# Peptides against a protein of PDB entry 5B16, part 4

Target 1, 136 residues: chain A of PDB entry 5B16
Amino acid sequence: TPSRINHNERLEFLGDAVVEFLTSVHLYYLFPSLEEGGLATYRTAIVQNQHLAMLAKKLELDRFMLYAHGPDLCRESDLRHAMANCFEALIGAVYLEGSLEEAKQLFGRLLFNDPDLREVWLNYPLHPLQLQEPNT
Target 2, 136 residues: chain A of PDB entry 5B16 as posed
Amino acid sequence: TPSRINHNERLEFLGDAVVEFLTSVHLYYLFPSLEEGGLATYRTAIVQNQHLAMLAKKLELDRFMLYAHGPDLCRESDLRHAMANCFQALIGAVYLEGSLEEAKQLFGRLLFNDPDLREVWLNYPLHPLQLQEPNT

## One batch from the design tools (peptide; made by RFdiffusion4, then SolubleMPNN)

Design b1_p8_7_s1 (from b1_p8_7, 3 letters changed)
Fold by OpenDDE base, seed 5:
Structure b1_p8_7_s1 (fold): chain B 136 residues (1-136), chain A 8 residues (1-8)
Amino acid sequence: as target 1 above (136 residues)
Amino acid sequence: PPPIVLDL
């Protein structure tokens, strides 16, 4: 179903939380022996503006943004922030009008070009300790 | 700014 996204800042707010949540959950399952500090560092690397901007570039969002706001996005840092924000808004919109699963799928497809890595990320196995303690 | 259209 097609959707029109007009409230970018509100969607960005929601999308930021969704991206962080999905990243946290997946890292937790994929790296059962990694300490909290390592998990946090890894999460930061995935969700920082520079990386999200690269993901946004895969969707060619820069072409749309430069057309509308070229003079405002001449500085590289400004473009990076705007691209990251736009990406978050898209994820927020997908979650809002679709589902968390759809947001996960979109995010995962962009995170990994390698199909094998993508498959592991999207369909991670449960660790034995997680099976024993499902509420942790 | 122009709206973004997603196909869900």
Scores: peptide ipSAE 0.029, ipTM 0.675, DockQ to the pose 0.021; fails the geometry check
Fold by OpenDDE base, seed 4:
Structure b1_p8_7_s1 (fold): chain B 136 residues (1-136), chain A 8 residues (1-8)
Amino acid sequence: as target 1 above (136 residues)
Amino acid sequence: PPPIVLDL
């Protein structure tokens, strides 16, 4: 429905920011010696549409999207862009109805198949103030 | 507010 589509776009807007924020924070802490240019390049690689579409595929969002909009998503490139946007919207929704922590967990689970790498990404030491006053 | 419903 038009209303739902509009909601998706708004959620996408929010989700884009959340994805970028989470990525930035994690990269910042995980690579303390990496210069800004490297951090930015790494972030781009993580949050670019091609990659987000891959993450969306892990969630099988294409199954739902094809059900709803199959005729419009026959081209692979179109589907990829739509899946990336849908992924952002999903992250936005998780943030709104859940928490930043839940969004972080979902994102991290999708980023890494290796549980050890995932744990490092998700649980890298935070600033003391963050440890003392964690987000609930 | 109502729950968020995504139209995928």
Scores: peptide ipSAE 0.023, ipTM 0.642, DockQ to the pose 0.022
Fold by OpenDDE base, seed 3:
Structure b1_p8_7_s1 (fold): chain B 136 residues (1-136), chain A 8 residues (1-8)
Amino acid sequence: as target 1 above (136 residues)
Amino acid sequence: PPPIVLDL
């Protein structure tokens, strides 16, 4: 029987890809004149461990993590890495058991506290094919 | 750390 740890790491792997994809697509359309280097820098800022750890903290994931792995997470840097990984695993789970849309909504809701900024991020027109099939 | 602000 696969361990729960293995499942978490697998979900993290999937979630990493989902977070990167969602971030990339949104940045691509929000900044049509920004060069690749700028897009990559912006993406890195959004998906870096420090930022994802902050998003994880909004969900109070640290309370659950300390219970399970407290002895190994006594260092601040280790905790940040673990929090980021946990956040990725959560996004992965939402995508796997729900949908990409649900993952997008959760991620977007956490990225911005300002409702106006959140709406721009979540509802900015993307690829025409996506607009033609909004329920897919 | 302070939150990352995206300037749109």
Scores: peptide ipSAE 0.014, ipTM 0.547, DockQ to the pose 0.150
Fold by OpenDDE base, seed 1:
Formats: sequence, C-alpha cells, structure tokens
Structure b1_p8_7_s1 (fold): chain B 136 residues (1-136), chain A 8 residues (1-8)
Amino acid sequence: as target 1 above (136 residues)
Amino acid sequence: PPPIVLDL
C-alpha cells in the first residue's frame, strides 16, 4: 500500500534522528576525552545499516515486513538495508507513540546483551541533553 | 499487528 510505504518512510526519518541523537548523547558522556572525530566514527559504527539490521534481526522484524518487490527478499544486501530502515521506523514509532525514554530503553536493551554493559549505557546521566529534545 | 510495508 503506497500510503503505508509513505508512513513507514516518515517514521524512518524520525527514527533515524532519534537513533542518531541517542547514540550521540551516550557516546558524549561515556567518552569525555574522546575527540570529535573519534565520537563521529564510533557513532557511525553503531548506526550503520549493517549494525541496525542486526538489531532488527534480534526483534525478528523480517517476519513483520511486507515487501513491495518480491525479488528484494532474495538479495542479502537489500534485506539488510530494509531491516535497518525498518528498525529506524520502529524506533520512530516508539518515540512517536510512546516517549524518548521508551525509545532509549529499547535501543539500549538491544545494543548490549550483557546486563552490566547495558546498565552502564542506560544509567549515564543524560537528562541535561534529553531536555533539549521533545519527550512524547 | 499489521506488517510494515517497505518499498526498496
């Protein structure tokens, strides 16, 4: 459905920003002495399509996707891109219908399987920068 | 829930 595709793209747009923001904030606090170039490289690694696709796979989002083009299911690279985009759309939806906090929790929970690492990531004092963004 | 439709 074209309308649903458009909605997904809009959610993806929003989700991309949310993922970028959350990643940036956490990296900023976790690595206080790291220069901008290092922070940017680190962020890129976290939010690159290959990684987001892996996170999407953890949620088995491929089972919830309807593809406009059948052949796209047979191309691994296309699937990765689709999964990454779908993940962004999901984060966007969570932010839109839930809150930034919920989006943060979901994203952080998926980034780390180790509970200790997860808690370090999620428990950093992020509120000063979070207040600059809307909390739906 | 309904599937997310993707146009690649």
Scores: peptide ipSAE 0.022, ipTM 0.634, DockQ to the pose 0.023

Design b1_p8_7_s2 (from b1_p8_7 with L1P L4I)
Fold by OpenDDE base, seed 4:
Structure b1_p8_7_s2 (fold): chain B 136 residues (1-136), chain A 8 residues (1-8)
Amino acid sequence: as target 1 above (136 residues)
Amino acid sequence: PPPIPLDL
């Protein structure tokens, strides 16, 4: 069986795609008049390591990382990168073991502290079928 | 749509 490290890297790979997908879909529907360049720029801002590390900090992954790997993460940039990767792996795991909806909910809850903005992001209609079958 | 404020 693959090592835990290899498994984490695989989860990170999956999580990276999930985060990018969710971000892309939500931006696409929330900003119907925004050109591709604007969408791409906005997506980059959301999914860049600096931002994901901030989201990871909301889950106290910084404390986890420092406890588990503190000596290897003495540089702020190293910690940030590791936190972003860990966050991606977490999202990947949530998607894999749960569902895209669960990953969406977790990601959305972390993106916004403002409950009104959060609700708009999480509940914005993405497709007619989602409106018809909300529990599917 | 409302702006999406991000702390970056």
Scores: peptide ipSAE 0.162, ipTM 0.831, DockQ to the pose 0.401
Fold by OpenDDE base, seed 1:
Structure b1_p8_7_s2 (fold): chain B 136 residues (1-136), chain A 8 residues (1-8)
Amino acid sequence: as target 1 above (136 residues)
Amino acid sequence: PPPIPLDL
């Protein structure tokens, strides 16, 4: 329904911001000597549709999308774009109904299959003010 | 920390 589409678009809007924020923060601290251009390029690589679609695939959103919208997603590029958007909407929903911390955990878990790398990403020291807001 | 490889 149009209302559902609008709702998903709103969640996508929110999720896009959350993903970009989380990515920016982690990159900023993990690479303290990297210039802005490098940080921006790195962020773009992480949040680009192709990569987010890969993360979405880990959640089997591709199977879901094809099951629900198969005829409309016959092109690979269309599916990729839809998966990326759906992933953003999911992150947005997790943030909205849960917390930024939950969104961070979900996103981080999907970024890395290697548990050591995942732990570095998720547990890297951030700004001390985060201790005052542990769930945000 | 060392660079973190990403499957991008």
Scores: peptide ipSAE 0.153, ipTM 0.822, DockQ to the pose 0.504
Fold by OpenDDE base, seed 5:
Structure b1_p8_7_s2 (fold): chain B 136 residues (1-136), chain A 8 residues (1-8)
Amino acid sequence: as target 1 above (136 residues)
Amino acid sequence: PPPIPLDL
């Protein structure tokens, strides 16, 4: 059985791939006329540590991290990095023990506060159980 | 498609 630290690092590794994959697929379908450079830039913006840390803050992971590891997180950049890694590990765990769909739902719910925009995002790609909606 | 409101 791997150590707790090793397990978290492995989950982070998996979660990083899941977040990047989900982001790539959704951007690809949402922006059919956007060139590769634009898609790549958009993806980077969504999955970079700064943004993932913001998503993690919605889960109040910042309070937990500062309580548990305050002395190690004196720099804002260190906190962002730790928060992003924790978020990735969470997504990895949801995928591993749940499903890709559950990971997608969690990620999408955090990406958008606007329910209408969230629904548009989550419909790409369209799930067979969902009704196709206009997205112009 | 809608713009993605990212605060980066």
Scores: peptide ipSAE 0.064, ipTM 0.763, DockQ to the pose 0.354
Fold by OpenDDE base, seed 2:
Structure b1_p8_7_s2 (fold): chain B 136 residues (1-136), chain A 8 residues (1-8)
Amino acid sequence: as target 1 above (136 residues)
Amino acid sequence: PPPIPLDL
């Protein structure tokens, strides 16, 4: 039986791909005139460890990490990297046990505190359920 | 820079 650490690393691997995919798709539709280089740079800004760590902090993963691994996370950079990894693992788990839609919604809720910006982001692309219920 | 505001 694989260790819990191994499971977390596998979830992180999956979550990394999910975060990259969701970001790519949304940027592609939100900015139809933006060149590839701009899209790639924008994606990097969204998925970089510093940013994902901030999203993780919104979920209070810092408290979790310090509780479980405090002595190993004395450096700010170590904590940031660990939080980013845990965030990816969480997204991976949500995708694996739930759905891509649930992962998208969680990610979108964390990306933007402004509800208007959040709504714009989540509507690119439109999900079939949103198309069926356009006025909700 | 991102065209929309991000918490960076």
Scores: peptide ipSAE 0.102, ipTM 0.803, DockQ to the pose 0.289

Design b1_p8_7_s3 (from b1_p8_7 with L4I)
Fold by OpenDDE base, seed 5:
Structure b1_p8_7_s3 (fold): chain B 136 residues (1-136), chain A 8 residues (1-8)
Amino acid sequence: as target 1 above (136 residues)
Amino acid sequence: LPPIPLDL
């Protein structure tokens, strides 16, 4: 049985892919006239560690980590990296134990505080596989 | 980073 650390790293690996996939699909449909370079730049902005750390902060993950690992996270860059990794692991776990739809909903809810923007993001066309099997 | 806006 893998250690707890190994589990978290594996979940992070999976979550990174899920976040990138969801972001890519939504950007593709939201911006039909945007060239690949623009799509890639926008995706990077959404999924980079600095932004994911901000999303993680909305879940107050920083309070948990600073309580347990404050001395290890004295640098802002270290905290940011850890926060982003924890966020990815969380998304990975939600996908693994729940569904892609649940991961999508959680991610979308955190991306936008504006309800109108959130609804536009969440209600754009999805990949056919998710439409056919929304609970997987 | 500031929040990322969507310009639709």
Scores: peptide ipSAE 0.059, ipTM 0.752, DockQ to the pose 0.158
Fold by OpenDDE base, seed 1:
Structure b1_p8_7_s3 (fold): chain B 136 residues (1-136), chain A 8 residues (1-8)
Amino acid sequence: as target 1 above (136 residues)
Amino acid sequence: LPPIPLDL
């Protein structure tokens, strides 16, 4: 049985891929005429540690982290890194235990507080060539 | 690039 840390790292690994995938797909459809360099720039901005840490903060993971690991996270950069990783692990867990759709919804909800912008983001993409995943 | 209203 892997340690809790190992489990979180595995979930983080999975979540990293899910976040990057979702971001890539949505950007691809949202900006149909944008070249690869621009798409990559947007993706990097969205999935960088500072941004993911901000999303994690919306879920109050910072309070949890400080409660559980305060002395280890006295530096702001350390906290950001830890929160970003924790956010990835969370997305990984949501995908694993729920679905890609649920992960997409959670991620999209956190990306934009404005409901109109959120809706625009979440309306992408269509998946005509993919096997449909159940929404359970 | 066109802007995306994200807080980064």
Scores: peptide ipSAE 0.252, ipTM 0.875, DockQ to the pose 0.217; fails the geometry check
Fold by OpenDDE base, seed 2:
Structure b1_p8_7_s3 (fold): chain B 136 residues (1-136), chain A 8 residues (1-8)
Amino acid sequence: as target 1 above (136 residues)
Amino acid sequence: LPPIPLDL
């Protein structure tokens, strides 16, 4: 059977795509007149390791990382990268075991603390039928 | 670019 590390890397792979997709969809609808370069710039800012690590910190993933791998995460950059990867793995797991809607909700809740901003962001899904009927 | 209220 695959190691736990292998499973986490696979979940990270999936989660990276989910985060990228959700970000792309929401930016596309939020800025209907923005050219591709601008959309790509915003997407990069949202999904970069520094930002995802901040979202991971809101979930206190740093505590879990330090408990398991403290000696290996002495550098801030190493911790940031690891936290970003763990965040992606978490989103991947939520998508895999739950639904795209649940992944979207979790991601949106972390992106904005203001509930009004959350609602604006979350009102731009690409596949409303899939989100309404996530059960397959 | 228009502003987006992200915590960056």
Scores: peptide ipSAE 0.187, ipTM 0.848, DockQ to the pose 0.287; fails the geometry check
Fold by OpenDDE base, seed 3:
Parts: structure tokens; C-alpha cells; sequence
Structure b1_p8_7_s3 (fold): chain B 136 residues (1-136), chain A 8 residues (1-8)
């Protein structure tokens, strides 16, 4: 049987794809005239380890990480990477056990503390063709 | 690019 660590890494793998997808879709609609290079720059900023670690901190995953994995996290950069990975695993789990919509809502809620900015981000629909397909 | 107010 696979180890628990292996399961977490598998969820991280899935979550990475979900985070990238959601980010890409929302940026695409939010900036309709922005070229690919600009879209890619924004995406990188949103999904980079530094940012995802900050989102993980909003969920207080830092306390858990230090308790469970402290001996392996002696450097700030190590903690940042681990927290980002843990955040991805969480999003992956939400998608897997729930739905893409639930992952979208959780991610959007964490991206912006300002309700107006959050509403703008979340108010852009999925592509019409995808709206006609199952959520999970 | 205009800035996005993210906690980076």
C-alpha cells in the first residue's frame, strides 16, 4: 500500500493542475485584451510558492506544518515550499472529494480579502462549453 | 502591467 506521504504528493499533483487552470480561466476573462505574455506573468505571480504559502498561512497550515514536519523545515524557504505544496494538496482534495466549483470558491475566497475584488474575480464565468459539462 | 493587489 502507498505511504501517506505518497498520497499527499498525488493530491499535490492534482491540486497544482486545478490551481493553474482556475487561475488561467479567471485571468483570461479578467484581461480580455492582455497578450499571452502578460497573462503568463500574472499567473506566475498567483501560483508561485511564495503566494501559495501566504494563502496556506490564511488557513493556519503553518502551525500544522511546523508541528508535524518541523525537523525537516529548518529554513524559511523550506517552509514556504512545503506550505505551498500543502495548499495544492488541499485544493486537490477539495476538487477530488467535492467539485471544481468548490475548489474555485475556496481559492477565490483566499485570493482577496476585499469583497469587491473577490466578487470581480469570481464573477467571470467558465467558458460556455465547459458550463454545459459536468462539474466533476 | 498594472499591479494586482495580491499578498506576495
Amino acid sequence: as target 1 above (136 residues)
Amino acid sequence: LPPIPLDL
Scores: peptide ipSAE 0.248, ipTM 0.871, DockQ to the pose 0.207

## One batch from the design tools (peptide; made by RFdiffusion4, then SolubleMPNN)

Design b1_p9_1_s1 (from b1_p9_1 with E4A)
Fold by OpenDDE base, seed 1:
Structure b1_p9_1_s1 (fold): chain B 136 residues (1-136), chain A 9 residues (1-9)
Amino acid sequence: as target 1 above (136 residues)
Amino acid sequence: SPIAPHLPL
């Protein structure tokens, strides 16, 4: 049986892929005239550790991390990195135990505080073939 | 979010 740390790293691996995938898909459809370089730049901005840590803070993971691992996270950069990793692991777990849709919903809710912007992000049209398949 | 100001609303 793998350690909890190993399990979290595996979930992080999965979550990283899910976050990047969801981000890529939504950007692709939201900005149909944006060139690849622009899409990649936006994706990087969304999924970079600093931003994911900000999303994690909305879930109060900062308080959790400091409570559980305070001595190991004395530097702001260390905390940010750990929070980003934890956020990815969380998304990975949501996908694994729930669905891609649930991961999408959670991620989208955190990306935008403005309900109108959130709605646009979450419900922007996808390719018909994607809509025809159940979430897994 | 970095893209919030650029969403097509």
Scores: peptide ipSAE 0.064, ipTM 0.787, DockQ to the pose 0.180
Fold by OpenDDE base, seed 4:
Structure b1_p9_1_s1 (fold): chain B 136 residues (1-136), chain A 9 residues (1-9)
Amino acid sequence: as target 1 above (136 residues)
Amino acid sequence: SPIAPHLPL
């Protein structure tokens, strides 16, 4: 079995893809008239390390990171990168052990504080098959 | 959130 570090890196790898995928799919359907360049720019804004770190803070991962790895995270930029990586690993783990739907729900809940916006994001009809197999 | 102002509500 891989070391703890390798495991986290692998989860991060997976989580990065999941975050990118979920973001891409939702943007694609929510903004049907937006050109590729706009979609790509929008996605970048959502998935950039600075934003993911903010999402991670909502889970109080910053407190955890400082407790566990404080000496290695002296710089704010280092903390942000670590937080973003940790967030990706978390999403990867949720997807791996749970489902894409669970990852989507967690990600969506963190993206929006406004319940109405959250509901639009999470429940926007993307494809008919999503209704048939929501937990895939 | 950077996307909140742009959602079609």
Scores: peptide ipSAE 0.058, ipTM 0.774, DockQ to the pose 0.233
Fold by OpenDDE base, seed 3:
Structure b1_p9_1_s1 (fold): chain B 136 residues (1-136), chain A 9 residues (1-9)
Amino acid sequence: as target 1 above (136 residues)
Amino acid sequence: SPIAPHLPL
């Protein structure tokens, strides 16, 4: 069996793709008149390490990281990068063991504290084919 | 989040 470290890195790999996908889909539908460059800019802002680390902090991953890996995270940038990676691994695990819907719900819940903004993000009308397979 | 102020509410 693979080591725990290797498994975590694999989950991070998967989670990176899931975060990118969910972000892309939601931005695409929320901003139908926004050109590709604008969509890409917003996606980058959402999925960059600094932002993912902020989401990770909402899950108290910072406390865990400092406890478990303090000596390796003496710089703010190091902690940010590690937290972002850990967040991706978590999303990857949720997708792998659960579903895309569960990953979407978790991600959306963390993106917005405001219930109205969260509602718009999570429930904006999507393509009919996506609506037909809500549990995938 | 970065896009919160820009959502179509």
Scores: peptide ipSAE 0.062, ipTM 0.785, DockQ to the pose 0.181
Fold by OpenDDE base, seed 5:
Structure b1_p9_1_s1 (fold): chain B 136 residues (1-136), chain A 9 residues (1-9)
Amino acid sequence: as target 1 above (136 residues)
Amino acid sequence: SPIAPHLPL
């Protein structure tokens, strides 16, 4: 049986891919005239550690991290990195135990506080296979 | 978020 740490790293690995995929799909449909370089830059801005850490803060993950690992996270950059990884692991777990749709809903809810913007992001046209088989 | 100002509403 893998250690708890190893399990979290595996979930992080999966969650990283899920976040990347969801971001890519939504950007692709939302910006049909944006060149690949622009899409890539936009994706990086959304999925980079600094931004994911901000999303993690909305879930108050920083409070849990500081309680358990405070001495190791005294640097802001270290805390940011750890929070981003924890966020990815969470998304990975939601996908694994739930569905891609549930991961999408959680991620989209955190991306936008404004309900109108959230609605546009979450309900923009998706590929037919994603609509038919949301659990894969 | 970074994308919010650019969303087509």
Scores: peptide ipSAE 0.063, ipTM 0.783, DockQ to the pose 0.203

Design b1_p9_1_s2 (from b1_p9_1 with E4A H6Y)
Fold by OpenDDE base, seed 1:
Structure b1_p9_1_s2 (fold): chain B 136 residues (1-136), chain A 9 residues (1-9)
Amino acid sequence: as target 1 above (136 residues)
Amino acid sequence: SPIAPYLPL
C-alpha cells in the first residue's frame, strides 16, 4: 500500500486544485470587470505559499510541523513551504471526505477575519436559491 | 488577506 507520505502528496495535489478553483471562481464573480491579469495577480497573492502558510498557522499547523519535523524545518522558508503543502492536503481531505461547500466554508473563514468581508466572499457566486445581495 | 481592502463593500 502507498505510504502516508504518498497519501498526503495526493491530497496536496487535489487540495491545490480546490484552492485554485475556489479562489478563481470567487474572484471572477467578485470582480466582474477586472481583466485576466488582475484576476491572476489576486489569485497568485491568495494561493502563494507565504499566504497559505499564514492560513495554516491559524489552524496551528506550525506547532504540529515543528513537533513532527523540527530538525528538518529549522529554516523559515522550509517551514512555510511545508505548512502550505499541509494546508493544501487538509483542504483536499475536507473536499474528498466532505464536500466542495465544506472546503469553501473553511477556506473562507480562514481568508478573512472580518465577518463582513468573509460573508461577501462566501456569497460569491450566489447560489440560485439565495436572495440577491445588496449593492456592493 | 491580500484582497480585503479591495472587496466591493
Scores: peptide ipSAE 0.046, ipTM 0.755, DockQ to the pose 0.182
Fold by OpenDDE base, seed 5:
Structure b1_p9_1_s2 (fold): chain B 136 residues (1-136), chain A 9 residues (1-9)
Amino acid sequence: as target 1 above (136 residues)
Amino acid sequence: SPIAPYLPL
């Protein structure tokens, strides 16, 4: 059986892909006239470690991380990196144990505090495959 | 979030 660290790294790997995919799909539909370079820039802003760490703070992961790994996280950059990785692992776990829909819902809820903005993000047109197989 | 001001409401 792989170590706990190995499991987290595997989940992070999966979660990174899920976050990238969800972000890409939503941006593609929300901005139909935006060029690829603009889409890529937007995606980077959403999924970069600094932003994911901010989302992780909404889940109070910073308190947990400092308690469990305080000595290794004395630098802010290290804390942000660890929190972003933990967030990705969480999304990966939600996808793995639940569904893409559940991962999408969690991610969307954290992206926007405003319910109106959240609704626009979550309910914008999706690819037919997502509509037909929401639990894959 | 970075995208909030630009959503098509």
Scores: peptide ipSAE 0.047, ipTM 0.744, DockQ to the pose 0.178
Fold by OpenDDE base, seed 3:
Structure b1_p9_1_s2 (fold): chain B 136 residues (1-136), chain A 9 residues (1-9)
Amino acid sequence: as target 1 above (136 residues)
Amino acid sequence: SPIAPYLPL
């Protein structure tokens, strides 16, 4: 229904911001000497449609998208775009119904399969105020 | 992931 589509687009809007924010925060602390241009480049690489689509594939969203929207996804680029949007909507939903911490954990788990890399990403020391409010 | 090789392990 039109209502369902509108809700999904709203969740995508929210999820886009959450993904951007989480990525920015973690990069900022992981690379304390990297200038803004470098930080922006890494952020772009992480949040671009191609990468988000890869993360979406880990959740088997490709199977869902092809089943539900096959006729609209005739090209690989169309599928990537749709999967990235769907991934953002999922992150948005996790944030909305859960918390930023839950969104962070889900996102981090998908970013890295290697547990050591994942731990560095998720547990690198943050500003004391962020440590005081871990579930906001 | 794109930045995995660049993380400060």
Scores: peptide ipSAE 0.036, ipTM 0.717, DockQ to the pose 0.181
Fold by OpenDDE base, seed 4:
Structure b1_p9_1_s2 (fold): chain B 136 residues (1-136), chain A 9 residues (1-9)
Amino acid sequence: as target 1 above (136 residues)
Amino acid sequence: SPIAPYLPL
């Protein structure tokens, strides 16, 4: 089996795809009149390391990272990068061990503090098959 | 959130 580092990197790889996918799907449905360039721009804004690090901070991953890897994270940029990667690995793990729905719920919960906005993001009408198979 | 102001609420 891979080392812990390799395992986290693999989870990050998976999580990156999950975050990208969830973001893309929701943006696609939420903004039906937005051109591809606009969709791509919004997606980038949501999934960029700076933003993912902010989401990670909501989970207090910064404290965790400093506890576990403090000496390696002396620069703020290093911490931000590590937090973003760790966040992706977390999402990957949630998807792997749970479901896409669970990953969606966690991600959506972190994206919006406002419950009304969160509700819109999480429950915007999707394709019928997506509604029928939410746990896929 | 970057998209909060743009959501169709």
Scores: peptide ipSAE 0.052, ipTM 0.759, DockQ to the pose 0.181

